# Ledger of designs, part 162: peptides against a protein of PDB entry 4XPM

Target 1, 160 residues: chain A of PDB entry 4XPM
Amino acid sequence: VMLHSKNVKGFLENTLKPYDLHSVDFKTSSLQSSMIITATNGGILSYATSNNDVPKNSINEINSVNNLKMMSLLIKDKWSEDENDTEEQHSNSCYPVEIDSFKTKIYTYEMEDLHTCVAQIPNSDLLLLFIAEGSFPYGLLVIKIERAMRELTDLFGYKL
Target 2, 67 residues: chain B of PDB entry 4XPM
Amino acid sequence: DIKGTIAFDTHGNVIESTGVGSQRIEDIGDLSKVTLDAEGFAQVQGDSLLVHLYKRNDITLAVYTSA

## One batch from the design tools (peptide; made by RFdiffusion4, then SolubleMPNN)

Design b2_p25_2_s1 (from b2_p25_2, 12 letters changed)
Fold by OpenDDE base, seed 4:
Structure b2_p25_2_s1 (fold): chain B 160 residues (1-160), chain C 67 residues (1-67), chain A 25 residues (1-25)
Amino acid sequence: as target 1 above (160 residues)
Amino acid sequence: as target 2 above (67 residues)
Amino acid sequence: SAAEAALRQELAKLHEELLKEIEEQ
């Protein structure tokens, strides 16, 4: 299965779906946003948002996209700092993981009232970024992004 | 008999919380230090509630009951 | 005791169900 641009968009849209854990009667909200961004500049290559009711090409849409760009840049900067900080990599906000023999790290960041999670796609110049409401627990968000990355094998090793 | 639940990972971050567990997230600090038996179980008395712990696959489930 | 065994089984089952639901979503 080849992952084209439209397929990536569809994949990200699917990641927006909430959890509904019937066993314990716990459910989350949908993710606010899901993005593939560059590790170098924080540029957005693809994104999905749960708010699709904004008219296309409207001022509100532009503002929404600009907000995503800003958050992407801020998170990329924090990620870059942490990748060069041994202490930060050993904090409870960093999860070293291995997927198909590839090593990567998952970071959780609180951005204002939002819960975010970011991870480098293994051996690539790309980051996967989830943005959720503050009610979305970090432990579950980490699990979610790890599972999502396992489905992005076509992007492993992708270099800009 | 279940009054609430908390599930948390090895980093002490919440996976899920329900009922009284949602108001006792601060308990994770103490619960994470509890020594489990060979089968992964433990019980801890907290306030008026009893906390039942079970850990498997790096996920700890805490169940709050009155007894 | 039988009561303790039953409680442990319930707890383990709940954990298993939770884990399964997380993996399937």
Scores: peptide ipSAE 0.743, ipTM 0.951, DockQ to the pose 0.914
Fold by OpenDDE base, seed 3:
Structure b2_p25_2_s1 (fold): chain B 160 residues (1-160), chain C 67 residues (1-67), chain A 25 residues (1-25)
Amino acid sequence: as target 1 above (160 residues)
Amino acid sequence: as target 2 above (67 residues)
Amino acid sequence: SAAEAALRQELAKLHEELLKEIEEQ
C-alpha cells in the first residue's frame, strides 16, 4: 500500500502550518518548505512551499524551484555523510527514534540563516525534509517531523 | 507571576521560549544538569529570578518568576 | 506547604497543556 502523489502533496502542504502554543503564548512562522526527496540523489518527489505568490513559469518561480533542488541535494549529501559517520550520529544534532518498531534518525542542519530537519522514512529510500526560518526552534522542529513521519506509514519500506 | 518560559528536550535544544526565557537560552546548559526530585520538580535561583523546573516525557519546562 | 503544592500543580498543569497542544498540532 502506497500513498498517491496527490495525497502526499496535500500532506506536505498541511505540514507547513505553524505552531500556536496558547498555553505559553508561543507561536512559530510557517515552514518555508516541506519535501520528500530520494536518499540516493536528492531528487524531489514532492514538495510544498509557503511562497505561492509567484506566477507560473516566471523567472522567479524557476529560480525558486532550482533553489529547492539545490538545497535538497546539499542536505542529502550531508545526510549521507553523517549516516557513515559514527561521531556525527552521536552529536546533539542527531535524534535516533523508533516509530512502530521501525528505527530511523532525525538530523538538524543549519543552512545559512535557515533551520532544517531531515529524516529517513523508515526502511525506505526516501527522506522527509523540513525547511524553516531561523526563529523556528530545533527541538520543536524535531517534534514536528517525528509526528509527521508517523503519518507516512504507507511509505515505510519504499524502495526506488 | 510568570516572567517567561523555556521548554527544551533531552538534547538541550529549545522547544519553545517566551518572555525573559527567550533571552536566557544559554541557561539550558546549567538547567539540564539540575537534579530533579522524585516527582520531577526542582527550583533554582538564577540571579534575580527563580527558575521552576518540571520534567515529564523527556521535556523539561522552565518557568521564570520573581518569587 | 499548601502554597508549594499549588505551585507544583500549576507547573504540572502548564506542562500537560503544552504537551497536548504540541501533540494536537
Scores: peptide ipSAE 0.743, ipTM 0.951, DockQ to the pose 0.910
Fold by OpenDDE base, seed 5:
Structure b2_p25_2_s1 (fold): chain B 160 residues (1-160), chain C 67 residues (1-67), chain A 25 residues (1-25)
Amino acid sequence: as target 1 above (160 residues)
Amino acid sequence: as target 2 above (67 residues)
Amino acid sequence: SAAEAALRQELAKLHEELLKEIEEQ
């Protein structure tokens, strides 16, 4: 299936859902945000957020969007730095993964009190970015983003 | 008799934690160094609690019990 | 011992369930 803009938005919205691990009685919060951004500039191509209670065109919405833009840019910058740093790529904050014979890396980043992880969509100019509360464990966040990327095969190899 | 759990990956990052496990995240450092048997099991004394370990598919599950 | 075997079985089962839940969500 082709991923149109609306389909991508819907996909990102679905990634917001929390984990509910009944076997061990563990439940996470929803992701705060889920984004696809450009690896070049950190520009947001699509995003979803769990907080949609802000009136549209309000100052609060503007601030929220601006905050996402800021975070995306910061994370992109950090990702870019790490992609050029072999030491960082071998840290415990970097997870090399392979999806359908495509290799990529998942990075975890602490953003103030938030837990984030980002991964390049294989062979593309795009990054998938999850932002969660600090209570969302990194190990599970990594698993989440890996599983999500497996559903984005249509974007593999996408170049701007 | 489970008092809590911790699941963690090969990077030492938490996958989940419950009960007393949530208060013992720092144990992961030591638990990750424990030698498991051929079946992936081990038991270690974690202060006042017994920790039962099982690793499979790169995920280690630690179960805390009083005995 | 039987108790040990039972405990191991429980642990393995719990791990399996956890994995399944993670993979299915």
Scores: peptide ipSAE 0.744, ipTM 0.951, DockQ to the pose 0.908
Fold by OpenDDE base, seed 2:
Structure b2_p25_2_s1 (fold): chain B 160 residues (1-160), chain C 67 residues (1-67), chain A 25 residues (1-25)
Amino acid sequence: as target 1 above (160 residues)
Amino acid sequence: as target 2 above (67 residues)
Amino acid sequence: SAAEAALRQELAKLHEELLKEIEEQ
């Protein structure tokens, strides 16, 4: 079963939703962006953004997309480097996880004032990438992306 | 009464923080080293506040109280 | 003490509620 582009887009849009933890009166902002990118080139296959204040087809939208492209490339490069660095894989910024017997890793990266996390979709050429404001705690961001990745089983093993 | 909370994972990263806990993220380093009892509980004095710890399912919750 | 037991119960309950909220969202 292959996910259609529209389905992936809708899924990513849903991941933008914030946490509202009433038990402790803690609330996050929405994710700034959620993306599926290629592990090979950092190309964006699908994305969602909470920035809805920019008119469509405007120069500001183009700049926003370009910024996402830049961030995706930077994160992909950092991810690729870390995947070849044993020390980085043992840092507190790396979370080895297992989903349905598939092993993968979640990395957290600070991008200027933004909090990001990225994970390879198991056995695939794809990365799931979340970008959030600096107020979004990393521990919760990791939980969020892990939960999201568990819903992307259709992409497990996807090769470009 | 609860003055604040911090929840953190096994990597020492914050899951949530509220109240005075938001101003005491640096406490995680020390709190993560506290020996918990068989039920997963501990108490630690943190400056003028008492910190109550409970860990379950790899998530530690720290609750700050005045007493 | 009874007070300590009550506090522990409250703490455990809060932790449980937190986990549930995280899992449900």
Scores: peptide ipSAE 0.744, ipTM 0.951, DockQ to the pose 0.914

Design b2_p25_3_s1 (from b2_p25_3, 15 letters changed)
Fold by OpenDDE base, seed 5:
Formats: C-alpha cells, sequence, structure tokens
Structure b2_p25_3_s1 (fold): chain B 160 residues (1-160), chain C 67 residues (1-67), chain A 25 residues (1-25)
C-alpha cells in the first residue's frame, strides 16, 4: 500500500508509542509529537501529537500547532546548518546510517527541556522529526527513528 | 543483586538507565574506554559498587552490584 | 570460582539479549 497522506498520518500516530523495557524495568513516555516536514522550509506535511486533550478550535490548540510549526522550522534550520558543517557531522549528536543501501544521517537536538531527533528520508526533500520529553534518552530515540525510517521506503527519493 | 543499570551506544548516548545507574550517567565516559575481553566482558571496581560490562551489537550494558 | 563467574557472565549476556529483543521488537 502506497504511503499517501492518510497512511502517513496513521504511521506517525503509531510512532508515538512508548518503550517498555521489562528486562531492566525501564519505561519511556509517549513521544510528544511525530512529524514529516519539508527539508527546504520546515513546513509540516503531516504530524501526530500525544496531547489529544486540547479542545478543538481553542486558543490552546492554536498555540500548540503554532509551537509545532516553530519547532519544526528551528530544527530544520539547525539540520541545514549541520549538513554543511563537517565538525557537527562528526559529533556524538550525528549518526550516519544506511538503510537498504541508502545513506542518511540522524541528528539529536536539545530543545529547551525536550529531546528531539531528526533524519532526512533518504534522497528526499523530507525530514522525519520526533519530539520527546527530556526523560527519553537520546540513544533510544535514535534507535526509534532509525526503525521508523525503515518503514518509509515509499518516500525514499521523494521530491517536492 | 542488581543496584542499577546503564545501557549506552557507541556514541556514548544513553539507551536506558535504572537505579543507581540513573545517577551515574557520567560513568559512561570511563566505561566506554574499558578494554573488554574476547567475549565482550569486563568488570570495573568502583568506590562501593562493582560494574559488570557486556558489549554486543554496538550496545554496552553496565550492571551495578554491591559485589 | 570459575563456575560462579560463568554463571554471572551467562546472566549478564542473557539480560543483554532480552534488552535487545525488547528494543528491536
Amino acid sequence: as target 1 above (160 residues)
Amino acid sequence: as target 2 above (67 residues)
Amino acid sequence: SAAALAAQRAALAKLHEELLKEIYS
């Protein structure tokens, strides 16, 4: 099944699910948000949030959406800078990975009290972006986004 | 008797932490430099705790015990 | 003892294996 808008929304909603590592008695919270944004302008093409208790058409909802737009733009800008910075690409915040012979990079960024992770969908104009609470460890967040990226093969090579 | 755990990746970033491990994230810097044996194991004696290390598939697990 | 060490290592390896399974399930 092709990943169109409706399928992508459902996919992002599923990525919100937390980890429960019973072996070591470690649990995470759900992701705060999961988004696909444009690498060019940071525009949100699709998104999912764990905060579903906000009334529709309320000021709080508007503020929430606007906050997501702001964060996506800021992260896109930082990502763009790092893609042109050799030093940043060799930091512990950058993970070069290969998925089915396609190369991409995963970046972690601290956004105030939030932990974020972003990766370019291979050979595309799209970025996958996870936003989590500060209690969500970066190493696990990286693993999560890498695994999610492997399910987005239909978007590999997507150009705007 | 496990007092806590830390799991971390090759970049030194935390995958999980529990118990006393959650209060010893700074240990990752030193633990990542420990030479493991041929089977991926090592032990590091701390001030009051013993750290048991095992690395496989680029994930290092540190288990803190009293002995 | 050697037996105690072997058992300890086996337990640690088992815990690591379980952790991997949960992470990559």
Scores: peptide ipSAE 0.748, ipTM 0.950, DockQ to the pose 0.966
Fold by OpenDDE base, seed 4:
Structure b2_p25_3_s1 (fold): chain B 160 residues (1-160), chain C 67 residues (1-67), chain A 25 residues (1-25)
Amino acid sequence: as target 1 above (160 residues)
Amino acid sequence: as target 2 above (67 residues)
Amino acid sequence: SAAALAAQRAALAKLHEELLKEIYS
């Protein structure tokens, strides 16, 4: 089953759901945003946000989209820098992972009071980006994005 | 008689924290250096609480108890 | 006692297992 545009949007919406760890009585908030962006320019190809009460074409919607565009560009720039920095790739903020024999890296970045996590979809020109509140722990955020990446095999090797 | 928990990964980043554990995130630095036995267990005495450690599948769980 | 320690370890391991199941469900 191939992922089409509407399926990708639905997938990203599903990634917004929080964790509820009953065994230890720990709950997270929903992700604020989930995006697929280009690794080249940081352009947003698809996105989902937890705030669904914003009127269409309203000033609030425009501002929220502009904020996402800004964050995606900044994170892409930081990611690009780190991909060319051996020291940063060996920090605790970088997780080398392998999915179905494809290698990629997961990076965590703090953006003001937000916790973000980004990973290149294997062998592709695309990045998956999660934005969460500061209360969302980085270790769990990394696990979340790795699991999500495993569901995007249709995008592996995607080139612009 | 659990007073709190911390779960953390091999990079020392938090996976979850509850109870007194959420106020002791700084303990991860020391807890990550504790030598575990062959079964993946350890106990560490800290102030008035006992910390029970268990690591499996690259996730360390720390459970804080009074005894 | 040895029995009490074994029980504590079993409980801790079980909690860890449950946590993993929830994270990776």
Scores: peptide ipSAE 0.748, ipTM 0.951, DockQ to the pose 0.969
Fold by OpenDDE base, seed 3:
Structure b2_p25_3_s1 (fold): chain B 160 residues (1-160), chain C 67 residues (1-67), chain A 25 residues (1-25)
Amino acid sequence: as target 1 above (160 residues)
Amino acid sequence: as target 2 above (67 residues)
Amino acid sequence: SAAALAAQRAALAKLHEELLKEIYS
């Protein structure tokens, strides 16, 4: 099945859903944002946000979009640096993972008061990026993005 | 009488925390070093609370109780 | 007692199992 842009948007929207762990009475907030960005320039190819109350074409919407652009660029830059840093790849903020024989890494980054994680879609020029509130625990965020990555096999090997 | 829980991964990062566990995230450093038995269990006396540990599939669950 | 300990362990393991199921559902 070919993954078109509108299908990707819907996929990202679904990743926003929070965890509700009834066994231990633990709940998370929804993700603030979920994005697919280019690994080369940090450009946003597709995104979803939980903030749907912002009026369209408002200054607040523009600021929100600009903020996402800034975040994507900053995280892309940090990711790029870490991909060339052996020490960073061996820190507790880096999770090497393998999906269907494809290897990738999940990085967690504290961005101001937000919790973020990013991973290169295997063998591609694309990154999957989750942005959450500071209350969203990193360990669970990593699990979330790994599971999401497993659903993006159509993008494995995608080159710009 | 569960007073709280912490679940954490092999990197020491939190998966979930509840109750008193939410206020004892710093315990993960020590809890991760505890030697588990063959079945994956351990108990650790910490301060005024007893911590029950169980690890499986790279996730450690810590349950805090008064006894 | 040994029985009490066994029951506690069983409960803990069950809780862990339920947690895993919820995370990976």
Scores: peptide ipSAE 0.748, ipTM 0.951, DockQ to the pose 0.960
Fold by OpenDDE base, seed 1:
Structure b2_p25_3_s1 (fold): chain B 160 residues (1-160), chain C 67 residues (1-67), chain A 25 residues (1-25)
Amino acid sequence: as target 1 above (160 residues)
Amino acid sequence: as target 2 above (67 residues)
Amino acid sequence: SAAALAAQRAALAKLHEELLKEIYS
């Protein structure tokens, strides 16, 4: 069963939720944004944001969407470069992972003061992208996106 | 008593940090090189704190104590 | 003592276990 737009949106919204690690009294903030974008052009197919609610179709909403578009394009470009760079793929910012025999990579990127991570949905033309505050540890962010991808098996192999 | 914690992955990236651990993220470089025993444990004498290490499932937990 | 060390290790392992449970819950 393929995920529909509303289901994908809801999924991404759920990924925004923070971690609360009671065992060690550690809490994160919510993700700032969660997106599925195209690997080809960085176009946003679906997104969720934890930013304060703004009126629909307002200038603030437009600005926020434009900001997401800019971020997605920048990260897509960096991802594309790294996918063709053996050295970058062996850095501590790259996590090769395997999900149900499908191989992919998770990259972490510092974007200004934000912590981001991006991963190609296995065998697809899609990227999953998380944007978080700088206080969100990269190791935990990587775990988060890996777990999220494991829930997106319906998108494995998706080609544009 | 625990003065702080750091959990980190095999890439040396932080998973969580608390207490004095939050101020000692730079310790990960050295802690990641510590040889653990067969059960995954080690102790490392730090600055003025003792670091207790335990690794399982590719996550290393460092607990800082006074002794 | 050996017993005290064992107890400390057990506590550390337990903490790690709980951390894992929370991360992967």
Scores: peptide ipSAE 0.748, ipTM 0.951, DockQ to the pose 0.962

Design b2_p25_3_s2 (from b2_p25_3, 15 letters changed)
Fold by OpenDDE base, seed 3:
Parts: sequence; C-alpha cells; structure tokens
Structure b2_p25_3_s2 (fold): chain B 160 residues (1-160), chain C 67 residues (1-67), chain A 25 residues (1-25)
Amino acid sequence: as target 1 above (160 residues)
Amino acid sequence: as target 2 above (67 residues)
Amino acid sequence: SAAAEAARKEALAKLHEELLKEIYS
C-alpha cells in the first residue's frame, strides 16, 4: 500500500508508542517526537509529537514547533558532518545497516537531556528522526528506528 | 531469584535495564569481554551478585542473581 | 548439578527468546 502524505503522519504517530517488555518488566516512555526531515536543509516534511496538551494555534504550540525545527536543523547539521567524517562513522554511535540491499547508517546523538536517533532513508534526500527522553535506552532506540525504516520502503529513493 | 537485568547490543549500548541492573550499566564494558561457551552462556561474579550471560542474535542478556 | 545448570540455561535462553519476541513483535 502506498504511503500518502496523510498516511505518513499516522505512521509517525504510531512510532511514538513506547516499548512494553513484559518478559523483563521494562517499559519506556513514548517518543517525544518523530519526524521526516530533508537531508539538505533539515526542513520538516512531517512530524508527530506526544505532547497533545498544547492548545492549537497558541503561542505555546508555535514555540513547540519552532523548537522542533531548531532540533531538526541541529541534528541534520551533525548528521551532515558525520557523513563526511570517517572517524565518526566508526564510533559506537553509528550503526551501519542494510535494508533490502540498501545501505544506510543510524546515528545516536545526545541533545541536552534528550536521546535522539537519526537515519537517512535509503537512497533518499530524507532523514527519519526520533527524539526521546534520556531514559530511553539508545540500543532500543536504534532498534526502533531500524524497524520503522523497514516500513518506509515507499520513500526509498525519494529525491527532492 | 532475579535481582535485575541488562540487555545490550554489540555496540555496548543498553537495550533495557531493570532492578539492580539499572545501577550497574558500567558493567557492560566488562561483560562484553566475557568469553561465552559454545551455547552462548557464561557466569561472572559481579561485585556481590552473580551475573548470568546469554547472547543470541547480537543481543546479550545479563541476569543478576544473589547466588 | 548438571541438571540444575541445564535448567538454568534453558530458563535464561527462554527469557532471551521472549525478550526478542517482544522487541520485534
């Protein structure tokens, strides 16, 4: 089934759901934000947030969106730098992965007290970005974003 | 009796932690160096607790017990 | 004992399997 723009929003909203690992009695918080952004300028094409308590069209909502835009740009910049830095690509914060014969990398970044994870959608001009609380383990966050990317095959090869 | 758990990946990053495991994240460095048997198991004395290790599919699970 | 060790290993492996199922469900 083709992912339309309206479906992308719903997809990102679903990625916000926390893990509940009953076997070991471990549960995460929901993701703070989930976004698809441009690799060129860090512009947000679609996003979802777990904060639904902010009134629509309020100044607080505008500030929240602006903060999201800021984080998106900052993470895009770090990603761009790392993509041009061999040493950074060999750190434990970089996970080379292969999805359906397409190679990409997953990066983890600490942003203040938040745990973030970003990956280029294979052969595309798009990045998938997860933002979580500091309590969300990086290893699990990486697994989460990898699984999410595997469901975004419609965006593979997407060029702006 | 399980006192806690830590699961971590091949990069040494935490996948999950519970109980006393949440307070022993620093153990991952040493645990990742432990030689596992042919079936992927090992036991290590970690401080006052016994750590039971099992690795499969690039995920190591450490279970902490009192003995 | 060997039997006790086998039982312990089986329990640990089962826990790991359950964990994987939950993560990749």
Scores: peptide ipSAE 0.746, ipTM 0.950, DockQ to the pose 0.964
Fold by OpenDDE base, seed 2:
Structure b2_p25_3_s2 (fold): chain B 160 residues (1-160), chain C 67 residues (1-67), chain A 25 residues (1-25)
Amino acid sequence: as target 1 above (160 residues)
Amino acid sequence: as target 2 above (67 residues)
Amino acid sequence: SAAAEAARKEALAKLHEELLKEIYS
């Protein structure tokens, strides 16, 4: 069953939720952004942001969207480069994972002071992208995106 | 008596850090090299703190205590 | 003591277990 835009948006909004690890008294911030973008050109198909205080149609909203577009393109480009670089695929910032019978890779990228994580939805032309504050640990961010990816089986094999 | 914690994955990336652990992320490099016993435990004496290690399911938890 | 060591290990293991449960809840 193909996910509709509304359903995807809701899913991404849910991924924004922070971790609250009571056992060790550790809590993260919410993700700044969660996006599904195209692997081909970094175009944003769907996104959610934790910053909902920006008035609709304001210049600040436009700027924020433009910033997301820029970041998504940059991350897509880096991802594309790494997918053709065996050395980068063996760095500590690359996590080969297997979901069911499908293989993919999770990459972590620092964008200025932000922590980002991106993964190709298996056998698809789509990437899942998380953007978090620098206080969000990469190891936990990787776990988060892997778990989220496991819920996107309907998008496995999606081609543009 | 816990002064802090660090949890990290097999890539040496932080999963969580608290207390003194947040100021000792650089310890992960050495902690990841510690030989664990058959049950996944180890203890390492730091500068002034004792580090208790336990690894299971590819996640290592380091607990910093005074003793 | 051996008993104290065992208790420390048990506590650490339990903490790890709780952490895992929270991460993968």
Scores: peptide ipSAE 0.746, ipTM 0.950, DockQ to the pose 0.964
Fold by OpenDDE base, seed 5:
Structure b2_p25_3_s2 (fold): chain B 160 residues (1-160), chain C 67 residues (1-67), chain A 25 residues (1-25)
Amino acid sequence: as target 1 above (160 residues)
Amino acid sequence: as target 2 above (67 residues)
Amino acid sequence: SAAAEAARKEALAKLHEELLKEIYS
């Protein structure tokens, strides 16, 4: 069944939630942003942000959205480059994973002081993108996006 | 008493860090090279602290103690 | 002692187990 836009938005909003690892008293911040973008153009199909205090149609909202668009495009470009670079695919910044017999890769990218990770939704033209603060460790971010990806089976194989 | 922890994956990336562990992320390079026993355990000296290692399911947990 | 070592290992393993449970909950 096809995911409705509201369902996707709600899903992305839920991914913003932080980890709270009580066993070791470790807590993360919320993700700054969570997005589904096109692998072809980096266009944002859906997104969620942790900061919802910006008034609609305000200049700050426009700037925020534009910033997300810029980041999504940059990350898509890096992802595209890495998908064509065997060396990058074998770096410690690339995690090959398999979900329900579908193979994909998770890439981590440093964007200024932000920690990001991106993964192609298996066999699809879509990318899932997490943007977090620098305090969010990459290893945990990778686990987070892998776990999230497992909940997006409806988008597996989606072609534009 | 635990002075801190570091958990890291097989890529050497941090999963979590607390206490003195958060100040010793650079230890991961050496810790990842430590030979574990058949049960997945090891102990090594990390600076002035004892580091207790346990690896399971591709996650290594390092616990820093004074002894 | 051997008993102390066993206890330390058990505690560490339990901590790791709890950590995994939280991460993959």
Scores: peptide ipSAE 0.747, ipTM 0.950, DockQ to the pose 0.959
Fold by OpenDDE base, seed 4:
Structure b2_p25_3_s2 (fold): chain B 160 residues (1-160), chain C 67 residues (1-67), chain A 25 residues (1-25)
Amino acid sequence: as target 1 above (160 residues)
Amino acid sequence: as target 2 above (67 residues)
Amino acid sequence: SAAAEAARKEALAKLHEELLKEIYS
């Protein structure tokens, strides 16, 4: 069964949920944003944001969307550079992972005061991108995006 | 009693931190180099706190206690 | 004592296990 655009949107909204680790009394904030973008041009195919208090068609909404577009382009460019940089791929900011025999990499990037991570959906032209507050630990953010990608098998191998 | 915790991955990145652990993220560099026993345990003396280490499934948990 | 050490290790391992369960739930 193929994932439709509405299903993808709902999926991204669910990824916004925070971690609540009761065993150690640790809780994160919700993700600020979750996006699927093109690896080629950084175009946003789908996105979700935790700020739902912004009225539709308002200047604030337009600015927020424009900000997401800017961040997606910047991160796509950085990702593209790192994919061609052996040293960056061996840094502590790069996590090679394997999902159902498909290989991909998760990168963490500091964007101003925000913590971000991005990963190519296996064998696809798509990137999954999480944006969180600076208080969200990178190690946990990486785990979060890996788990999310495991639920996107319908997009594996997707080509534009 | 537990004074704080730090959990970190094999890249040295934080997974979670609580209590005094939140103020001792810099300890990860040294803690990651500690030799664990055959069961994955170790103890390290800190400033005035004792650090209890356990690693399994590529996640190291550090628990800070007074003794 | 050896018994106290064993108990401490068991408690730590259990805490780690609970943490993993929560992270990967």
Scores: peptide ipSAE 0.746, ipTM 0.950, DockQ to the pose 0.967

